# Designs tried in a protein design run: peptides against a protein of PDB entry 2L5G. Part 13

Target 1, 41 residues: chain A of PDB entry 2L5G
Amino acid sequence: LSKEELIQNMDRVDREITMVEQQISKLKKKQQQLEEEAAKP

## One batch from the design tools (peptide; made by RFdiffusion4, then SolubleMPNN)

Design b1_p11_8_s3 (from b1_p11_8, 8 letters changed)
Fold by OpenDDE base, seed 3:
Structure b1_p11_8_s3 (fold): chain B 41 residues (1-41), chain A 11 residues (1-11)
Amino acid sequence: as target 1 above (41 residues)
Amino acid sequence: ELEEQLAKELE
């Protein structure tokens, strides 16, 4: 693996982390909506 | 309704 291939792999992993963090944020917001609906009398 | 929307985001 060249230094250039390692940098390209790092940039790919950083994008994948950002996408997973956005998915976690969406799922957490929906979890909160379910908890708020279940807490209504 | 919200359960079906959760299932679509886990795909």
Scores: peptide ipSAE 0.023, ipTM 0.483, DockQ to the pose 0.013
Fold by OpenDDE base, seed 1:
Structure b1_p11_8_s3 (fold): chain B 41 residues (1-41), chain A 11 residues (1-11)
Amino acid sequence: as target 1 above (41 residues)
Amino acid sequence: ELEEQLAKELE
């Protein structure tokens, strides 16, 4: 792997991490909403 | 930044 290939692979991983974190946040918010609705009498 | 740290290790 060249220096340039390592930097490009890092940038890709950082973008993938950010995307997964945003997905986790959205899913956690949906989970909380479902738990709140299920807790209503 | 992670990019700057990696760039220094590969210098």
Scores: peptide ipSAE 0.038, ipTM 0.588, DockQ to the pose 0.120
Fold by OpenDDE base, seed 2:
Structure b1_p11_8_s3 (fold): chain B 41 residues (1-41), chain A 11 residues (1-11)
Amino acid sequence: as target 1 above (41 residues)
Amino acid sequence: ELEEQLAKELE
């Protein structure tokens, strides 16, 4: 792997991390909504 | 309802 290929791979991984973090945030918000609805009498 | 939305986010 050249230095350029390593940088390109880092930029790809950083984008993939950002997408996964956004998915985790949405799922965590939906989990919280389910927990809140389950806690209602 | 919320389950269908969860299924779409896991796809």
Scores: peptide ipSAE 0.022, ipTM 0.490, DockQ to the pose 0.013
Fold by OpenDDE base, seed 4:
Structure b1_p11_8_s3 (fold): chain B 41 residues (1-41), chain A 11 residues (1-11)
Amino acid sequence: as target 1 above (41 residues)
Amino acid sequence: ELEEQLAKELE
């Protein structure tokens, strides 16, 4: 692996992390909404 | 020179 290949792999992983974190945030918000709706009498 | 070859490989 060249230095450039390592940097490109790092940049790809950083983008993938950001995408997964955004998905987790959306799913956590949806979970909270469903829990709040299920807690209504 | 070896240094110029290494500089091109790190570009």
Scores: peptide ipSAE 0.025, ipTM 0.475, DockQ to the pose 0.243

Design b1_p11_8_s4 (from b1_p11_8, 6 letters changed)
Fold by OpenDDE base, seed 1:
Structure b1_p11_8_s4 (fold): chain B 41 residues (1-41), chain A 11 residues (1-11)
Amino acid sequence: as target 1 above (41 residues)
Amino acid sequence: EEEEELRKRLE
């Protein structure tokens, strides 16, 4: 692995982390909405 | 800041 290949792999992982964090945020918001709707009589 | 400076030195 060249230094350039290591940086490219870091950039890929950073993008994947950002995508997963955005998915987690969306799922948490949806979970909270469903919990708030289920708590309404 | 340090990580971005390290990237610029490795490009």
Scores: peptide ipSAE 0.037, ipTM 0.539, DockQ to the pose 0.069
Fold by OpenDDE base, seed 4:
Structure b1_p11_8_s4 (fold): chain B 41 residues (1-41), chain A 11 residues (1-11)
Amino acid sequence: as target 1 above (41 residues)
Amino acid sequence: EEEEELRKRLE
């Protein structure tokens, strides 16, 4: 792995982290909505 | 100078 390949792999991983964090945020919001709906009498 | 040398090492 060249230094340039390592930097490119780091940039790719940082983008993948950002995408996964956005997915987690959407799933947490959906979980909260389902919990609020299940708590309604 | 040091910051420009660091940038040239990252390209």
Scores: peptide ipSAE 0.030, ipTM 0.460, DockQ to the pose 0.134
Fold by OpenDDE base, seed 3:
Structure b1_p11_8_s4 (fold): chain B 41 residues (1-41), chain A 11 residues (1-11)
Amino acid sequence: as target 1 above (41 residues)
Amino acid sequence: EEEEELRKRLE
């Protein structure tokens, strides 16, 4: 593993983290909507 | 930014 391969792997992981965080935010918003709809009589 | 200077030293 060259230093260049380590930097490229870090940049890849940072992009993957950002994508997963955006997915978690969307899923949390959907969960909150379903919980609010289930709480309405 | 200090992080960009650190990246340039590692390349």
Scores: peptide ipSAE 0.038, ipTM 0.538, DockQ to the pose 0.117
Fold by OpenDDE base, seed 5:
Structure b1_p11_8_s4 (fold): chain B 41 residues (1-41), chain A 11 residues (1-11)
Amino acid sequence: as target 1 above (41 residues)
Amino acid sequence: EEEEELRKRLE
């Protein structure tokens, strides 16, 4: 791997991390909504 | 900040 290929792989991983963090945030919000709906009598 | 300095050393 060239230094350029290592930087490109790091940029790819950073984008993948950002996408996964956004998915986790959406799932946590949906979990909270379901927990609130399940707590309603 | 440290990551950006590391990138500039690799370019």
Scores: peptide ipSAE 0.038, ipTM 0.543, DockQ to the pose 0.112

## One batch from the design tools (peptide; made by RFdiffusion4, then SolubleMPNN)

Design b1_p12_1_s1 (from b1_p12_1, 6 letters changed)
Fold by OpenDDE base, seed 4:
Parts: C-alpha cells; structure tokens; sequence
Structure b1_p12_1_s1 (fold): chain B 41 residues (1-41), chain A 12 residues (1-12)
C-alpha cells in the first residue's frame, strides 16, 4: 500500500467508526426507552 | 408509545 492509500484507508475507517458509534448511541437510547417503558406499571 | 397503546388495549 502507498502512503496515500494508507491515509485514504484511515479516513475511511474514521468515518466507519463515527457511523458505528452513532448507531450504538441510537441503539442504547432505544434500549433505555424500552427498559423505562417496561418498568412502568 | 406502542407499549402504552398495547397496555391500554389489554385493559379494554
């Protein structure tokens, strides 16, 4: 891999990490909502 | 919420 290809792969991975972290945050929020709703009588 | 709607329907 060239230096330019390595940088491009790093930039891709950084974008993928950000997208996955946003998905995890969204899923955790949904989990918390379901847990809170399940705890309501 | 959908769960609240289901709980309301279960009491009818």
Amino acid sequence: as target 1 above (41 residues)
Amino acid sequence: SKLEELRKKAKE
Scores: peptide ipSAE 0.026, ipTM 0.366, DockQ to the pose 0.042
Fold by OpenDDE base, seed 1:
Structure b1_p12_1_s1 (fold): chain B 41 residues (1-41), chain A 12 residues (1-12)
Amino acid sequence: as target 1 above (41 residues)
Amino acid sequence: SKLEELRKKAKE
């Protein structure tokens, strides 16, 4: 791998991390909503 | 709640 390919791969991974973190946040919010709704009578 | 709605319908 060239230095340029390594930098491009780092930038890709950073974007992928951000996307996954946003997905995790959305799923955690949905989980919390389902847990709150399941706790209602 | 959805459960309260179901309880209401079951009493009709």
Scores: peptide ipSAE 0.029, ipTM 0.306, DockQ to the pose 0.037
Fold by OpenDDE base, seed 2:
Structure b1_p12_1_s1 (fold): chain B 41 residues (1-41), chain A 12 residues (1-12)
Amino acid sequence: as target 1 above (41 residues)
Amino acid sequence: SKLEELRKKAKE
């Protein structure tokens, strides 16, 4: 890989990390909502 | 709640 291809791959991975972190945040929020609903009497 | 409905049915 050229230096430019390595930089492009780093930028791609950084975007993928951000997308996965946003997905984790959404899933954690959904989990909390389900746990809160299940904890209701 | 669904759990409250189940508790009501269990007392019938």
Scores: peptide ipSAE 0.029, ipTM 0.309, DockQ to the pose 0.038
Fold by OpenDDE base, seed 3:
Structure b1_p12_1_s1 (fold): chain B 41 residues (1-41), chain A 12 residues (1-12)
Amino acid sequence: as target 1 above (41 residues)
Amino acid sequence: SKLEELRKKAKE
């Protein structure tokens, strides 16, 4: 692996982490909404 | 939600 390939792989992983974190946030918000709706009489 | 609609009908 060249230095340039290592930098490109780092930038790719950073983008993938950001995408997964955004997905986790959306799923947590949906879970909270379902729990709140289930708790309503 | 559909669940809220079902709860409203159950209170009638």
Scores: peptide ipSAE 0.026, ipTM 0.359, DockQ to the pose 0.041

Design b1_p12_1_s2 (from b1_p12_1, 6 letters changed)
Fold by OpenDDE base, seed 3:
Structure b1_p12_1_s2 (fold): chain B 41 residues (1-41), chain A 12 residues (1-12)
Amino acid sequence: as target 1 above (41 residues)
Amino acid sequence: KKLEELRKKAAE
């Protein structure tokens, strides 16, 4: 692996982290909505 | 609301 290939792999991992964090945020919002609906009398 | 729906069904 060249230094350039290592930088390209880091940039790919940073994009993958951002995508996973956005998915976690969406799932947490859905969980909160389900908990709120389940708590309604 | 689940409890409100249960009350409506019990009044039918």
Scores: peptide ipSAE 0.022, ipTM 0.295, DockQ to the pose 0.035
Fold by OpenDDE base, seed 5:
Structure b1_p12_1_s2 (fold): chain B 41 residues (1-41), chain A 12 residues (1-12)
Amino acid sequence: as target 1 above (41 residues)
Amino acid sequence: KKLEELRKKAAE
Protein backbone atom coordinates (compact mmCIF):
# COMPACT_ATOMS: atom_id res chain seq x y z
CA LEU B 1 0.00 0.00 0.00
CA SER B 2 1.51 3.33 -1.10
CA LYS B 3 0.88 6.46 1.03
CA GLU B 4 -1.50 7.57 -1.78
CA GLU B 5 -3.49 4.28 -1.65
CA LEU B 6 -3.76 4.64 2.16
CA ILE B 7 -5.15 8.23 1.82
CA GLN B 8 -7.60 7.04 -0.90
CA ASN B 9 -8.79 4.21 1.40
CA MET B 10 -9.26 6.71 4.30
CA ASP B 11 -11.31 9.04 2.05
CA ARG B 12 -13.43 6.03 0.96
CA VAL B 13 -14.05 4.98 4.60
CA ASP B 14 -15.01 8.59 5.54
CA ARG B 15 -17.58 8.60 2.69
CA GLU B 16 -18.93 5.18 3.80
CA ILE B 17 -19.25 6.47 7.43
CA THR B 18 -21.19 9.55 6.19
CA MET B 19 -23.53 7.31 4.12
CA VAL B 20 -24.18 4.98 7.12
CA GLU B 21 -24.84 8.00 9.42
CA GLN B 22 -27.40 9.32 6.89
CA GLN B 23 -29.05 5.85 6.77
CA ILE B 24 -29.20 5.74 10.62
CA SER B 25 -30.80 9.24 10.62
CA LYS B 26 -33.44 8.11 8.06
CA LEU B 27 -34.18 4.92 10.06
CA LYS B 28 -34.50 6.93 13.33
CA LYS B 29 -36.97 9.32 11.62
CA LYS B 30 -38.96 6.33 10.30
CA GLN B 31 -38.94 4.74 13.80
CA GLN B 32 -40.23 8.02 15.31
CA GLN B 33 -43.02 8.15 12.69
CA LEU B 34 -44.04 4.54 13.49
CA GLU B 35 -43.96 5.27 17.26
CA GLU B 36 -46.08 8.42 16.73
CA GLU B 37 -48.56 6.46 14.55
CA ALA B 38 -48.73 3.67 17.19
CA ALA B 39 -49.26 6.29 19.97
CA LYS B 40 -52.18 7.91 18.07
CA PRO B 41 -55.37 6.95 19.93
CA LYS A 1 -56.13 4.75 12.95
CA LYS A 2 -57.38 1.23 13.87
CA LEU A 3 -57.65 2.02 17.63
CA GLU A 4 -59.50 5.28 16.83
CA GLU A 5 -62.02 3.32 14.72
CA LEU A 6 -62.46 0.83 17.60
CA ARG A 7 -63.01 3.72 20.10
CA LYS A 8 -65.58 5.33 17.75
CA LYS A 9 -67.44 1.98 17.45
CA ALA A 10 -67.38 1.53 21.26
CA ALA A 11 -68.93 5.03 21.70
CA GLU A 12 -71.89 4.20 19.38
Scores: peptide ipSAE 0.027, ipTM 0.306, DockQ to the pose 0.037
Fold by OpenDDE base, seed 2:
Structure b1_p12_1_s2 (fold): chain B 41 residues (1-41), chain A 12 residues (1-12)
Amino acid sequence: as target 1 above (41 residues)
Amino acid sequence: KKLEELRKKAAE
């Protein structure tokens, strides 16, 4: 791997991390909404 | 809400 290929792979991984973190945030919000709806009498 | 609907049905 060249230095340029390593930098490109780092930039790709950073984008993938950001996408996964956004997915986790959305799933946590959906989980909370389902728990709040299930906890309503 | 399922529990509220169940309570209403039990009071009929």
Scores: peptide ipSAE 0.024, ipTM 0.304, DockQ to the pose 0.036
Fold by OpenDDE base, seed 4:
Structure b1_p12_1_s2 (fold): chain B 41 residues (1-41), chain A 12 residues (1-12)
Amino acid sequence: as target 1 above (41 residues)
Amino acid sequence: KKLEELRKKAAE
């Protein structure tokens, strides 16, 4: 792997991390909403 | 809320 290919792979991983973190945040928010709806009589 | 809807239906 060239130095340029390593940088490109790092940039790809950073984008994938950001996408997964955004998905986790959305899922946590949905979980909290469902827990709040289930806890309210 | 599903329990609140059930309470409303039981009060009809």
Scores: peptide ipSAE 0.026, ipTM 0.312, DockQ to the pose 0.037

Design b1_p12_1_s3 (from b1_p12_1, 7 letters changed)
Fold by OpenDDE base, seed 4:
Structure b1_p12_1_s3 (fold): chain B 41 residues (1-41), chain A 12 residues (1-12)
Amino acid sequence: as target 1 above (41 residues)
Amino acid sequence: SKLEQLREEAEK
C-alpha cells in the first residue's frame, strides 16, 4: 500500500468507528429504556 | 405503565 492509500484507509476506518460508536450509543439507550420499562409494575 | 394498563383492562 502507498502512503496515500494508508491515509485513505485510516480516514475510512475513523468514519466507520464513529458510525459504530453512534450505533452502540443508540442501542445502549434503547436497552436502558427497555430495562426501565420492564422494571415498572 | 403498559403492564398496569393491561392489568386494569383484565379486571374489566
Scores: peptide ipSAE 0.023, ipTM 0.299, DockQ to the pose 0.038
Fold by OpenDDE base, seed 3:
Structure b1_p12_1_s3 (fold): chain B 41 residues (1-41), chain A 12 residues (1-12)
Amino acid sequence: as target 1 above (41 residues)
Amino acid sequence: SKLEQLREEAEK
């Protein structure tokens, strides 16, 4: 792996982490909404 | 909720 390839792979992984974190946040919000609706009598 | 609606209908 060249230095340039390592930097490119780092940038790719950083973007992938951001995308996964956004997905986790969205799923947690949906979970909270479902739990709130299930708690209503 | 739907359950609250059913309870309200049963109280009529």
Scores: peptide ipSAE 0.027, ipTM 0.278, DockQ to the pose 0.035
Fold by OpenDDE base, seed 2:
Structure b1_p12_1_s3 (fold): chain B 41 residues (1-41), chain A 12 residues (1-12)
Amino acid sequence: as target 1 above (41 residues)
Amino acid sequence: SKLEQLREEAEK
């Protein structure tokens, strides 16, 4: 890979990391909501 | 809650 291709791949991976982190945050929030509802008497 | 409703129904 050229230097330019390596930089482009780094930028792509950084965007993918951000997207996955946002998905994890949403899933954790959904999990917390389900656990809260399951804990209600 | 749904669980409270189920408890109330079981007590009838």
Scores: peptide ipSAE 0.026, ipTM 0.288, DockQ to the pose 0.037
Fold by OpenDDE base, seed 1:
Structure b1_p12_1_s3 (fold): chain B 41 residues (1-41), chain A 12 residues (1-12)
Amino acid sequence: as target 1 above (41 residues)
Amino acid sequence: SKLEQLREEAEK
């Protein structure tokens, strides 16, 4: 891999990490809502 | 709650 390809791969991975973290946050919020609703009588 | 609503509906 060239230096440029390594930098491009790093930038891609950084964006993918951000997207996955946003997905995890969204899923955790949904999980919390479902757990809260399941705890209601 | 939805469960309370279902209980109320079942008691009708």
Scores: peptide ipSAE 0.026, ipTM 0.290, DockQ to the pose 0.037

Design b1_p12_1_s4 (from b1_p12_1, 5 letters changed)
Fold by OpenDDE base, seed 4:
Structure b1_p12_1_s4 (fold): chain B 41 residues (1-41), chain A 12 residues (1-12)
Amino acid sequence: as target 1 above (41 residues)
Amino acid sequence: SKLEELRKKAEE
């Protein structure tokens, strides 16, 4: 891999990390909503 | 809640 290809791969991975973190946050919020709803009498 | 609604319907 060239230096330029390595930088491009780093930029891609950084974007993918951000997208996955946003997905995790969304899933955690959904989990909390389901737990809250299940705790209601 | 949905559970409360189900309980109310079961009492009818």
Scores: peptide ipSAE 0.031, ipTM 0.289, DockQ to the pose 0.037
Fold by OpenDDE base, seed 3:
Structure b1_p12_1_s4 (fold): chain B 41 residues (1-41), chain A 12 residues (1-12)
Amino acid sequence: as target 1 above (41 residues)
Amino acid sequence: SKLEELRKKAEE
């Protein structure tokens, strides 16, 4: 692996982390909405 | 909720 390939792989992983974190946030929000609806009488 | 609607209907 060249230095340039390592930098490119780092930038790729940073983008993938951001995408996964956004997905987790969206799923947590959906979970909270479902729990709130299930708690209604 | 649908459950609340059923409770209200049972009170009639």
Scores: peptide ipSAE 0.032, ipTM 0.274, DockQ to the pose 0.035
Fold by OpenDDE base, seed 1:
Structure b1_p12_1_s4 (fold): chain B 41 residues (1-41), chain A 12 residues (1-12)
Amino acid sequence: as target 1 above (41 residues)
Amino acid sequence: SKLEELRKKAEE
């Protein structure tokens, strides 16, 4: 891998991490909503 | 809640 390819791969991974973290946050919020609804009588 | 609504319907 060239230096440029390594930088491009790093930038890609950084974007992918951000996207996955946003997905995790969204899923955690949905989980919390489902847990809250399941706790209601 | 949905469960309360279901209980209410079961009592009708």
Scores: peptide ipSAE 0.030, ipTM 0.286, DockQ to the pose 0.037
Fold by OpenDDE base, seed 2:
Structure b1_p12_1_s4 (fold): chain B 41 residues (1-41), chain A 12 residues (1-12)
Amino acid sequence: as target 1 above (41 residues)
Amino acid sequence: SKLEELRKKAEE
């Protein structure tokens, strides 16, 4: 890979990390909502 | 809640 291809791959991976972190945050929030609803008497 | 409804039905 060229230097430019390596930089482009880094930028792609950084965007993918951000997208996955946002997905994890949304899933954790959904999990918390389901756990809160299941904990109601 | 659904659990409260189930408890009420179990007391009938």
Scores: peptide ipSAE 0.029, ipTM 0.282, DockQ to the pose 0.037

Design b1_p12_2_s1 (from b1_p12_2, 12 letters changed)
Fold by OpenDDE base, seed 2:
Structure b1_p12_2_s1 (fold): chain B 41 residues (1-41), chain A 12 residues (1-12)
Amino acid sequence: as target 1 above (41 residues)
Amino acid sequence: EEEERLRRQLQE
């Protein structure tokens, strides 16, 4: 792995982390909405 | 952005 290949791999991983964190945030918000609706009589 | 400038300099 050249220094350039390592930087390209880091940039890819940083983008993948950001995408997964956004997905987790959306899923947590949906979970909270479903829990709130299920708690209504 | 300084980080974007540093990334470009590392690809040259």
Scores: peptide ipSAE 0.035, ipTM 0.542, DockQ to the pose 0.000
Fold by OpenDDE base, seed 4:
Structure b1_p12_2_s1 (fold): chain B 41 residues (1-41), chain A 12 residues (1-12)
Amino acid sequence: as target 1 above (41 residues)
Amino acid sequence: EEEERLRRQLQE
């Protein structure tokens, strides 16, 4: 593993983390909407 | 900024 391969792997992981965090945020907002809809009589 | 600059310098 060169220093370049380690940096490329780090950049990939940082992008994957950012994408997963955005997905979690979207899912949390959708969960809240479904909970608010289910709480309406 | 500094970390991104260091990453670019290591990819050259």
Scores: peptide ipSAE 0.040, ipTM 0.563, DockQ to the pose 0.000
Fold by OpenDDE base, seed 3:
Structure b1_p12_2_s1 (fold): chain B 41 residues (1-41), chain A 12 residues (1-12)
Amino acid sequence: as target 1 above (41 residues)
Amino acid sequence: EEEERLRRQLQE
């Protein structure tokens, strides 16, 4: 792996991290909604 | 972004 290939792989990984973090945020919001609905009598 | 600037310096 050249130094340039390593930087390109880092750019790809950062995009993948951002996508996974957005998915985690959506799942956390859905979890909170389900917990709030289950807490209603 | 500071990270993007550091990556450009690594390609030189």
Scores: peptide ipSAE 0.040, ipTM 0.564, DockQ to the pose 0.000
Fold by OpenDDE base, seed 5:
Structure b1_p12_2_s1 (fold): chain B 41 residues (1-41), chain A 12 residues (1-12)
Amino acid sequence: as target 1 above (41 residues)
Amino acid sequence: EEEERLRRQLQE
């Protein structure tokens, strides 16, 4: 692994983390909406 | 900022 390959792998992982964090945020917001709808009598 | 500076130094 060259230094350039290590940086490219780090850039890929950082992008993947950001995408997963955005998905988690969307899913948490949808979970909260469903919990609020289910809590209505 | 520091991580971005370190990345630039490794691409030179």
Scores: peptide ipSAE 0.039, ipTM 0.562, DockQ to the pose 0.000

Design b1_p12_2_s2 (from b1_p12_2, 12 letters changed)
Fold by OpenDDE base, seed 5:
Structure b1_p12_2_s2 (fold): chain B 41 residues (1-41), chain A 12 residues (1-12)
Amino acid sequence: as target 1 above (41 residues)
Amino acid sequence: EEEEQRRLQEEQ
């Protein structure tokens, strides 16, 4: 792996991290909605 | 020499 290939792999991983963090945020919001609905008497 | 320098640039 050249230094350029390592940088390209880092940029790919940083994009993948951002996508996963957005998915986690959406899932956490959905979890909170389900918890609030389950907590209604 | 130019072909060897080109390979060294492609490997960086």
Scores: peptide ipSAE 0.034, ipTM 0.551, DockQ to the pose 0.000
Fold by OpenDDE base, seed 4:
Structure b1_p12_2_s2 (fold): chain B 41 residues (1-41), chain A 12 residues (1-12)
Amino acid sequence: as target 1 above (41 residues)
Amino acid sequence: EEEEQRRLQEEQ
């Protein structure tokens, strides 16, 4: 793997991390909404 | 020669 291929692989992984972090944030927000709805009688 | 030097740069 050239240094360029390693950098390209790093950039791909950084994009994948960002996408997963955005999914986690959306899921945490949905979890909080469901917990708030379940706490209302 | 120029094409070989380009390939050697792409391998780094």
Scores: peptide ipSAE 0.036, ipTM 0.562, DockQ to the pose 0.000
Fold by OpenDDE base, seed 2:
Structure b1_p12_2_s2 (fold): chain B 41 residues (1-41), chain A 12 residues (1-12)
Amino acid sequence: as target 1 above (41 residues)
Amino acid sequence: EEEEQRRLQEEQ
């Protein structure tokens, strides 16, 4: 159980990291769009 | 005996 549980927890964390990185990328793109719109007179 | 071996495999 302990080694299999550690591997399963690692696979879960790797999926969570990938999801968070995709969210950060979307938020950064949205931030850039809002900054470009706010910089227009 | 098979049931004890299964428990030992599940514990790994």
Scores: peptide ipSAE 0.034, ipTM 0.554, DockQ to the pose 0.000
Fold by OpenDDE base, seed 1:
Structure b1_p12_2_s2 (fold): chain B 41 residues (1-41), chain A 12 residues (1-12)
Amino acid sequence: as target 1 above (41 residues)
Amino acid sequence: EEEEQRRLQEEQ
């Protein structure tokens, strides 16, 4: 039971990490676009 | 026997 629960918890955390990393990447790209738009005269 | 082996695997 304890090892199976640890594996299931690891798989959940790995999925959550992947989702957060994709969100960070999208937000960084949007930030860069807004900075480039604001820097245009 | 098969149910007991399954329980022993779930307990690990």
Scores: peptide ipSAE 0.035, ipTM 0.563, DockQ to the pose 0.000

Design b1_p12_2_s3 (from b1_p12_2, 12 letters changed)
Fold by OpenDDE base, seed 3:
Structure b1_p12_2_s3 (fold): chain B 41 residues (1-41), chain A 12 residues (1-12)
Amino acid sequence: as target 1 above (41 residues)
Amino acid sequence: EEEERRKREEEQ
């Protein structure tokens, strides 16, 4: 693994982290909406 | 020569 290959692997992992964090945020918002709808009589 | 050195560094 050259220094360039290590940088490319870091950039890939940073993009994957950002994508997963956005998915978690969307899922948490959907969870909250479903909990608020289930709490309405 | 400098351009040929750069191409070899980009291939490694």
Scores: peptide ipSAE 0.034, ipTM 0.528, DockQ to the pose 0.000
Fold by OpenDDE base, seed 1:
Structure b1_p12_2_s3 (fold): chain B 41 residues (1-41), chain A 12 residues (1-12)
Amino acid sequence: as target 1 above (41 residues)
Amino acid sequence: EEEERRKREEEQ
């Protein structure tokens, strides 16, 4: 693995982390909305 | 010359 391949792999992983964090945030917000709707009588 | 430049870029 050249230094360039390691940098390219790091940049790919950083993009994947950002995408997963955005998905987690959206899912947590949806979970909270469903829990609030289920708690309303 | 261009092939030698590409080899030096791949070696860094």
Scores: peptide ipSAE 0.036, ipTM 0.549, DockQ to the pose 0.000
Fold by OpenDDE base, seed 5:
Structure b1_p12_2_s3 (fold): chain B 41 residues (1-41), chain A 12 residues (1-12)
Amino acid sequence: as target 1 above (41 residues)
Amino acid sequence: EEEERRKREEEQ
């Protein structure tokens, strides 16, 4: 793995982290909505 | 030879 391949792999991982964080945020928002709907009598 | 040099430069 060249230094360039390591940098490219880091950039890929950083993009994957950002995508996963956005998915987690959407899922947390959906979880909260479902919890609020389930808590209504 | 030039292609082998380029491959070595891309691997460094």
Scores: peptide ipSAE 0.032, ipTM 0.547, DockQ to the pose 0.000
Fold by OpenDDE base, seed 2:
Structure b1_p12_2_s3 (fold): chain B 41 residues (1-41), chain A 12 residues (1-12)
Amino acid sequence: as target 1 above (41 residues)
Amino acid sequence: EEEERRKREEEQ
């Protein structure tokens, strides 16, 4: 792996991390909404 | 010369 290939692999992993973190944030917000709806009589 | 420079930059 050249230095350039390592940098490209790091950039790909950083993008994947950002996408997964955004998915986790959306799922946590949906979980909170469902918990608030389930707590209403 | 420019093509051989590009190949060396791609091989690093």
Scores: peptide ipSAE 0.034, ipTM 0.542, DockQ to the pose 0.000

Design b1_p12_2_s4 (from b1_p12_2, 12 letters changed)
Fold by OpenDDE base, seed 2:
Structure b1_p12_2_s4 (fold): chain B 41 residues (1-41), chain A 12 residues (1-12)
Amino acid sequence: as target 1 above (41 residues)
Amino acid sequence: DEKERQQQLLEQ
């Protein structure tokens, strides 16, 4: 891998991390809503 | 521009 390819791969990974973190945040909020609904008698 | 910043990092 050239230095250029390494930098391009880092930028790609940083974008993928950001996307996954946003997905985790959305899933955690949905999980909390489902837990609150399941806790209702 | 972020592309210009990346290009400058490549040239180092």
Scores: peptide ipSAE 0.048, ipTM 0.559, DockQ to the pose 0.000; fails the geometry check
Fold by OpenDDE base, seed 4:
Structure b1_p12_2_s4 (fold): chain B 41 residues (1-41), chain A 12 residues (1-12)
Amino acid sequence: as target 1 above (41 residues)
Amino acid sequence: DEKERQQQLLEQ
């Protein structure tokens, strides 16, 4: 692997991390909404 | 941005 290929792989991983973090945030918000709905009498 | 500057330094 060239140095440029390593940088390109790092940039790809950084984008994948950002996408997964956004998915986790959306899922946590959905979980909280479902917990709040289930807690209503 | 600072990320682009860091990449340019790594390609030198």
Scores: peptide ipSAE 0.043, ipTM 0.556, DockQ to the pose 0.000
Fold by OpenDDE base, seed 3:
Structure b1_p12_2_s4 (fold): chain B 41 residues (1-41), chain A 12 residues (1-12)
Amino acid sequence: as target 1 above (41 residues)
Amino acid sequence: DEKERQQQLLEQ
């Protein structure tokens, strides 16, 4: 891999990390809502 | 409503 190909691969991985972190945030909020509804008498 | 927007974001 050239230095340019390594930089392009880093930029791609940084975008993929950001997308996965957004999905994790959504799933954590869904989990919290389900836990709050399950805690209601 | 920001609450409705958050609900739509969770349904995706």
Scores: peptide ipSAE 0.043, ipTM 0.608, DockQ to the pose 0.000
Fold by OpenDDE base, seed 5:
Order: sequence, then C-alpha cells, then structure tokens
Structure b1_p12_2_s4 (fold): chain B 41 residues (1-41), chain A 12 residues (1-12)
Amino acid sequence: as target 1 above (41 residues)
Amino acid sequence: DEKERQQQLLEQ
C-alpha cells in the first residue's frame, strides 16, 4: 500500500467509526427507553 | 477541514 492508499484507508475507517458510534448512541437510547418502560409498575 | 488535513498528511 502506498502512503496515499494508507491515508485513504484511514479516512474510510474514520467515517466508519463515526457511523458505528451514531448506531451505538441510538441503540443505547433504545435500551434505556426499554429499561425505563420495564421498570414502570 | 478534513480535506486540508488529508493534504497536510500527503505533504509530510
């Protein structure tokens, strides 16, 4: 891999990380909502 | 911006 190919791969990975972090945030919010609903009498 | 950051990495 050239230096340019490595930088392009890093930029792709940075974008993929951001997308996965947004998915984790959405799933954590859904988990919290389900836990709060299950804790209601 | 991200494009400027990438350009700086190429010039190193």
Scores: peptide ipSAE 0.051, ipTM 0.560, DockQ to the pose 0.000; fails the geometry check

